# Peptides against a protein of PDB entry 2FGR, part 48

Target 1, 331 residues: chain A of PDB entry 2FGR
Amino acid sequence: SSVTLFGIVDTNVAYVNKDAAGDSRYGLGTSGASTSRLGLRGTEDLGGGLKAGFWLEGEIFGDDGNASGFNFKRRSTVSLSGNFGEVRLGRDLVPTSQKLTSYDLFSATGIGPFMGFRNWAAGQGADDNGIRANNLISYYTPNFGGFNAGFGYAFDEKQTIGTADSVGRYIGGYVAYDNGPLSASLGLAQQKTAVGGLATDRDEITLGASYNFGVAKLSGLLQQTKFKRDIGGDIKTNSYMLGASAPVGGVGEVKLQYALYDQKAIDSKAHQITLGYVHNLSKRTALYGNLAFLKNKDASTLGLQAKGVYAGGVQAGESQTGVQVGIRHAF

## One batch from the design tools (peptide; made by RFdiffusion4, then SolubleMPNN)

Design b1_p11_7_s2 (from b1_p11_7, 7 letters changed)
Fold by OpenDDE base, seed 2:
Structure b1_p11_7_s2 (fold): chain B 331 residues (1-331), chain A 11 residues (1-11)
Amino acid sequence: as target 1 above (331 residues)
Amino acid sequence: LSLEELEKLLE
């Protein structure tokens, strides 16, 4: 049996040139390169190739010392694993987000990540961004000559909002091929939620692929999210991402990523471009910088996610520039 | 499979 304490502390100085009022924001932010976290995990060998496991992980906010408290909402699972793969019980990343966010070169954090995993429709559920779920059962296959898959189901436990009576139910999964320099995946998910007190299905389709050429890596995502409402029509968003990364001088990595968010319900697009650099001081410590530009068209009000400084929207049709410079330390 | 075909699988 083993128990491991682990974590990341990632803190930055951040700036955005516009908030919802058109004013600049700046200060000390968190989680610019990786999400800051504290966790406990362990395994027990049960013999015959079977293992039990646990994982407890919560987010750390270094700028305020977790003023709002600490919890294990990032992951709280117990598991069994073996030749059959792994079964997990408890709150976790849903299988679709766990796999498909791996193609985001900015690791789904900071001001540069792909923002497609989002609550696009003012959904009233707690996890309407499609990233995590409560009451989740997950299964992950082994890798069979490159082929692998994951599946999940989350119980709604009769959670109600307005007239919706199955809020929080999730069903989804992915199939993937991971072999050498190539990775490709298809994910499908449906989550039950409410919009305006009415039952709504959040449907999600995501395609991802990457190829590592050694000198550089290319990565891409194609995603459609659709909030299917009983009245008022569907709220559909098509999201696209293309990114490249390359090692620099053996100690650094440069990243460039573009994303397009085509918000069909408001007939408006947003364009995001981000340049990032990570400089490894050691295996555990890095300096990093991110520069992001977000252009909203027409009725789009998207904002960059400078966590701890400003993560809200901007006025319709406004552009936003963001900068993060920080330290990441893993233990 | 086209995106539209995949969408039908979620209905």
Scores: peptide ipSAE 0.006, ipTM 0.471, DockQ to the pose 0.011; fails the geometry check
Fold by OpenDDE base, seed 4:
Structure b1_p11_7_s2 (fold): chain B 331 residues (1-331), chain A 11 residues (1-11)
Amino acid sequence: as target 1 above (331 residues)
Amino acid sequence: LSLEELEKLLE
């Protein structure tokens, strides 16, 4: 058996020019290039091609030293793997997010990521962003000539909110083709939640694709989220993303990503454009900078997610500019 | 396939 301690400490100076009051926010933030984390993982060879594994991972907040505590909410799994693939038990990324967020060139963190995996409807469930789930069983196939898939089910355990009685139930999966420079995936998921104390289904469809040309990588996402409410009508958001990245000078990477969030329930769009640069000082340490513009139209109030500084919304129809400059260190 | 067509796969 083996046990590995691993982690990332990513801390930045961040600025956004507008908060909900129209004021600027700035300070020390976290997780601008990669989510800061501390984890333990290990495997045991059981023979016959079977392995046991564990993975415990929690988020690190370098700005305050985890003043609110430490937990393993990022991942807390035990696994069996072999020629059949991998079965995981425990809190984890749900299969859909695990696969489809991989197309986000900003690693699903900081001010530049695709924000489609979101609680669009004031869902009252803990994981209504569709990213992770408690009480999760996941299965991942091997890669068969490029083809692979993942499936997951999370038990609600009769969690109730208001009149909703299946809160936290997740069912979902993806199919994918990963071969050489090409990756393409389709993900489908449904999560049970509550909105206003009423049972609501969060349905999600996501298409993702990327191609690595060597000199540059292109990546794209198409997503629909639908919070199906019994009263008040559905809350639907169509999210689109297109990004490009390229190595620079052998030690750097430049990234440009655009996203559009078409929020149907409020008939409002938001446009996000982010320019990022990562400069590798070593294999483990990098400097980075992100510059993001978020333009809200009409009733849209989206805000950039400058974790540790400001991650709230802005006034309807307002635009927001964000900057992060930081250090990422992996161990 | 449109997103609307794909959403039927979730029903």
Scores: peptide ipSAE 0.006, ipTM 0.464, DockQ to the pose 0.011
Fold by OpenDDE base, seed 1:
Structure b1_p11_7_s2 (fold): chain B 331 residues (1-331), chain A 11 residues (1-11)
Amino acid sequence: as target 1 above (331 residues)
Amino acid sequence: LSLEELEKLLE
């Protein structure tokens, strides 16, 4: 049996040149290279190849010392694992996000990540970005010659918003092939939510692939998110991502990632391009810098997610430039 | 498979 305390403190100086009023924002931000976190995890060998596990993890906000509190909303699971794979009970990444965000070269955080996992429709559910779920049961298979899969179901527990019932219900999963330098996955998910107090289905399909050439890695994502509304029509977004990374001098990594967000409901596109560099001072400590450009077309108002500084939108059709320079320390 | 073809799998 073991219990491990672990975490990451990632804090940066961040700048964006435009907020919703067209003014610049700057200050101390968090989670630019990795999400800052504090966690406890452990395992117990039950014999016969069976293990019990627990995982409790919450986000750390180093800029204000978690002034709004601390919780285990990142993950709070108990699990059984063995030759059959792993079953998890509790709040966690849903299987689709857990697998498909792995193709994001910016680790789903900071100003550079793929932003497709988003609440595109002002959904009123707590997790309408499709990333995590409450009341979740998940199952992950072993790897069978490269093939693997994950499935999840979250209970709604009769949660209601307006006239919508079953809010928070999730069903989804992925199939994947992971073999050597190649990874490829298909994910499907549906969540029940509400928009304007009316029942809405959030449907998501995501394809991901990556190949590690040793000297460089190429990664890509294709995603469609569709909020199916009974009134007002569907809100559909097609998101695309292509990225490359390469080790530099044995101590660093450079990343370049492009994403396109085709927001069909407003017939508007947004283009994101990010250049990132990580310099490893040790196995646990790194310096990093991110430079991101977000170009909104037409009615698009997307903003870069400079957590702790500014994560709101911009004026329609405006471009935003963001910079983060920070320290990441893992323990 | 196009995204549209894949969408049919969710319905």
Scores: peptide ipSAE 0.006, ipTM 0.471, DockQ to the pose 0.011
Fold by OpenDDE base, seed 5:
Structure b1_p11_7_s2 (fold): chain B 331 residues (1-331), chain A 11 residues (1-11)
Amino acid sequence: as target 1 above (331 residues)
Amino acid sequence: LSLEELEKLLE
């Protein structure tokens, strides 16, 4: 058996020109290029091609030294794997997010990521952003000539909010084709939650694709998130993302990503464009900079996620500019 | 395929 300690410390200086009051925010933030984390993982060979595994991972907040504590909410799984694939038990990325966020060139982190995986409806569930789930059982197939899939089910354990039962129940999965430079995936998920104390289904459909041309990579996402409410109508958001990345000078990477969030319930759009650069000082250490612009139209109040500095919304119809410059170190 | 067409897969 083996145990590996691993982690990332990513800390930045961040600036956003507007908060909810229209004021600038700036300071030291976290997780601008990659989410800061501390983890333990290991495997045991059980013979016959069967392996046991564990994975414990929590987020690190370098700006305040985890003042709010440390937990393993990123992942806490035990697994069995073999020729049949992998079964995981425990809190983890749900299969849909695990696969489909991989097309985000900003790695679902910082001010530039695709923000489609979001609680669009003031859902009262803990994981109504569709990213992770408690009480999760997941299964991942092997890769067969490029084809692969993942499935997951999370138990609600009779959790209730208001009149809503089955809160936290998740069912979902993806099918994918991953072969050489090409990746394409379809993800489907439904999560039970509550809005205003009433039962609500969070339905999610996501399409992702990427192609690595060597000189550049293109990536795209199409997503619909729908909170199906009994009262007040459905809250539907169509999210679109297109990004490109390219290596620069053998030690750097430039990224450009655009996203559109069409928030149907408020008939309002938000446009996000982000330019990022990563400069590798070593295999483990990088400098990075991100520049993001978020344009809200009409009633849209989305804000850039400058974690540790400001991740709230802005006034309706306001634009926000964000900057992050930081250091990422992996160990 | 439109996203609306894909929505039926979740029904």
Scores: peptide ipSAE 0.007, ipTM 0.499, DockQ to the pose 0.011

Design b1_p11_7_s3 (from b1_p11_7, 6 letters changed)
Fold by OpenDDE base, seed 4:
Structure b1_p11_7_s3 (fold): chain B 331 residues (1-331), chain A 11 residues (1-11)
Amino acid sequence: as target 1 above (331 residues)
Amino acid sequence: LTAEELEKLLS
């Protein structure tokens, strides 16, 4: 049996030029390059190729020392693994998110990540961004010549919001091919939630792919999210992402990523472009900088996610520029 | 391929 303490402390100085009032925001933020976290994990060899595992992980907010508390909402799983793959019980990334966010060159955090995994419809469920789920059972296959898959089901436990029942129920999975420089995945998910107190299904389809050319990596995502409402019509968003990264001088990495969010319900698009640089001072410590530009068109009000500083929206049709400069330390 | 087109292909 083994137990490992692990974590990341990522803290930055962040700036955005516009908030919802049109004013700038700046200060100390968190998780600009990687989500800050503290965790415990371990495994036990049960013999015969069977292993038990646990994983407990919570987010760290270095700017205020977790003033609002600490929990294991990032992951709290017990698992069995073997030749059959891995079964997990507990809150975790849902399989679709776990796999498809891996194509995000900005690690699904900071001001530069793909923001498609989002609550596009003012869903009232706790995890309407499609990233994690409570009461989750997940299964992950082994990798068979590159082919792999993951499946998950989350119990709603008869949670209700308004007249909506089954809130929090998740069913989804992905199929993937991961071999050498190539990765490609298709994910499908449905989550039950509520919008305006009414039953709503959040349907998600995501295609991702990446290729590592050695000198550079290309990555892309295509996603559709659809909040299917019984009343008021569907809220559909098509999200697209294309990114490239390259090592620089053996100690750095530059990243460039573009995303388009076509918000059909409001007939409005948002464009996101982010340039990032990571400078490795060691294997565990890095300096980083992110520069992001978000252009909202028409009724779009998207904001960059400068966690700890400002993660809200902007006025309709406004553009936002964000900067993060920080330190990431892993242990 | 648009996301919508992809959905149609899978439907």
Scores: peptide ipSAE 0.000, ipTM 0.363, DockQ to the pose 0.011
Fold by OpenDDE base, seed 3:
Structure b1_p11_7_s3 (fold): chain B 331 residues (1-331), chain A 11 residues (1-11)
Amino acid sequence: as target 1 above (331 residues)
Amino acid sequence: LTAEELEKLLS
């Protein structure tokens, strides 16, 4: 059995021109290009094509040295894999987010990512953004001539919030076609949660596709998230994303991504556009810069996620501009 | 970093 220690330290200088009070924020932030992390992983060959594995991974906050502590909340799994695919037990990305976030050209990090995987309804569950789950069992198929799938179920373990029971239960999965330059996927998920102490279902449907032309890559997402409240109206958001990336000079990559968030419950839209550049100094070290613009209309109060500096909302109908410049180092 | 080196670091 082998054990590998791995990680990423990604730290940046970040600026946003508006917070909730209309004031600027700036400072040292984290995870602008990739999420900073520390992890251990390993595999054991059990013979006959069967392998056991483990994966333990936690987030690193370089700006404050993990002042709030360290945990393995990013991933803590034990696995069996073989010709049948892979079964995982433990906290992890849910299958829907694992697959569908792969179409986000900003890798679900920094100020530029697709923000559709979000808690749109002040859900009281710990993972109401639809990204990860506790008590998760996942299964991933092999690739069969391009076709592949993933499925997951998370136990609620009778967790309650207010009058809501079954909080934290997840069921979901995706089907995909991945062949050469083409990728396309459909994901479906339901998570049990609470809003205002009342039972709520978070339903999610996501379509993703990308095509790599060699000289450039195009990627897109279509998503509907619906918080179906037991009492009161549904909180529905339709999110759209279109992005392009291209290699530059053999050592760089430029990215441009647009997203639209149509928040139906407040009849308000938000528009996000982000320009990013990564310059590889080596295989493990890169410099990067992100420039993002978020325009809120009407009652929308969305904010860019400048982790470590400011990740809150803005005043209704206000626009926000964000900048990140940083270093990413992988080991 | 090997498992053995990690054990030494954490001990």
Scores: peptide ipSAE 0.000, ipTM 0.376, DockQ to the pose 0.601
Fold by OpenDDE base, seed 5:
Structure b1_p11_7_s3 (fold): chain B 331 residues (1-331), chain A 11 residues (1-11)
Amino acid sequence: as target 1 above (331 residues)
Amino acid sequence: LTAEELEKLLS
């Protein structure tokens, strides 16, 4: 058996030119290039090709030393794996997010990520962004000829909010083709939640693809989320992303990503453009910089996620510019 | 860091 301690500490100086009051915010932020984390993982060979595993991982906030505490909400799983694939029990990324966020060139963190995996409807569930789930059982197939899949089910355990009685139930999965430079995936998920104390279904469909040309990588996402409400109509968002990355000088990587969030319920769009650069000082240490521009139209109030500095919205129709410059260290 | 090393650090 083996047990490995691992982690990332990613801390930055961040700036956004507008908050909800129209004022600038700046300070030390976290997780600009990768999510800061501390984890323990291990495996045990049980013989016959069967392995047991565990994974415990929590987020680290370097700016305040985890003043709000530490937990294993990123992942807390026990697993069995073998020729059949892997079964996981415990809180984790849901299969859809685990696979489809991999196409985000900004690692689903910082001011540049694809923000489609979001609670678009003021859902009252703990994980209404569709990223993780409690009480999750997941199954991942092996990769066979490039094809692979993942499936998950999370128990609601009769959690109630208002009149909703199945909050937290998740069912979803993906199918994918991963072979050499090519990756393509389709994900489908439904999560039970509540909006305004009323039962609501969060339906999600996501398509992702990437291709590594060696000299550059292209990546794209297409997503639709629907919060299906009994009263008030559906809250639908169509999200689109296209990104490119390229190695620079053997030690760096430049990234450019565009995203469009078409928020149908408010008939408003937001445009996000992010330029990022990572400079590897070593295999474990990097400097990075991100520059993001978010243009809200009409009633849109989206804000860049400068975690640790400001991650709230802006005034309707306002644009926001954000900058992060930081250090990422993996151990 | 291995489990053994961790135990040593936590001892």
Scores: peptide ipSAE 0.000, ipTM 0.370, DockQ to the pose 0.729
Fold by OpenDDE base, seed 2:
Structure b1_p11_7_s3 (fold): chain B 331 residues (1-331), chain A 11 residues (1-11)
Amino acid sequence: as target 1 above (331 residues)
Amino acid sequence: LTAEELEKLLS
C-alpha cells in the first residue's frame, strides 16, 4: 500500500469595488486559481485487478491559517476500483458537479467561475449549492470508447428542518462522451431540502461540452436549477456559460469566459465576464491574475466570490468589478 | 511524501 500527502496553497491580493453597502473591499484572499487544500490519499492492490483506496481532503485558508479549523469536508472517501469502475463511500463531490464543473475554464474557483451551482432560493440545507453531499455512495464507470457515466445517492438520515423530513437526500448522475479533443456531458440531479421550513426539491439539469482545437479550447454550459416549493411557486434559474482558453508562449494560458444567470423568480438577469491569465514558473508554481465584471440588472444582487476578502452580494441592479493577483503552489 | 515520512514530520 502507498499513502501520499498532497496539497495546493493559493493566496492572492484581491479587490472588489462594491460590497452590499456600496463600499470597496480589498485584502489578502485565498483560492483564486485553484482551491487551496491539504490531503492524504492511498491505494492498496488487492490482486486480480481490484484496488482499495482512501481520500481525505480539506480546504486551506492561507490568509488566516485556518482560524475556523480544519476538516475533511472537501472529500472523505473509501473506495473499491477495478475493471468495473469505481465505487466510493463518503462525503464527496456529487457526480453531477464533479463532471459538469470540468467545463468551467476557471475550475469553479475564484472570481471568474461559472456560478450556476448555487443555492438560488435560500435553501436551508447545508449543501444546497449542489456541489457536495454527506452520506454519499457514488459509482463511476470506466471509459468505453469515449462513453462514461457516474451515479450517486446520498442518505438523508431523517434530517429535519421545519416540516421537511428528508433534508440532504441526493440522487443524480451524468452520461458523457470523452474522446480526444471532444467532451460532452448531460447531468441530472434532485436534492431534498427546505425553504422557509417547508419541504423543497432542488432539481438540476446541466449540459456541458468542450472542444480542444490545439491552439485554443472552447467550452460551454447550459443549466437549469429549480427549487420546487409547494407554497410560493418555483424558484427557477437558467444559467449559460461560454468560454475560450489558449496557451501563450509555452508558459502561459489566457482565459476568457462569459456567463448569464437568468433568475426567473425575480425576473432579473446577471452578466459575468472574466479575463484570466496564468503564468507557469514551474510545473508546480504559477502566478495568476483575474479580472471580472459582474452586471446585475433589476432585482439581481449577485456578487463575485473573492474568497477571504468579500463573497457577499451587492445592491440590486449594481455592477461589481473584481481583481485577483496571486501565487499558486502545488505539492 | 509517504505515510512514514509524514509520521516522522509529525513526531
Scores: peptide ipSAE 0.000, ipTM 0.364, DockQ to the pose 0.662

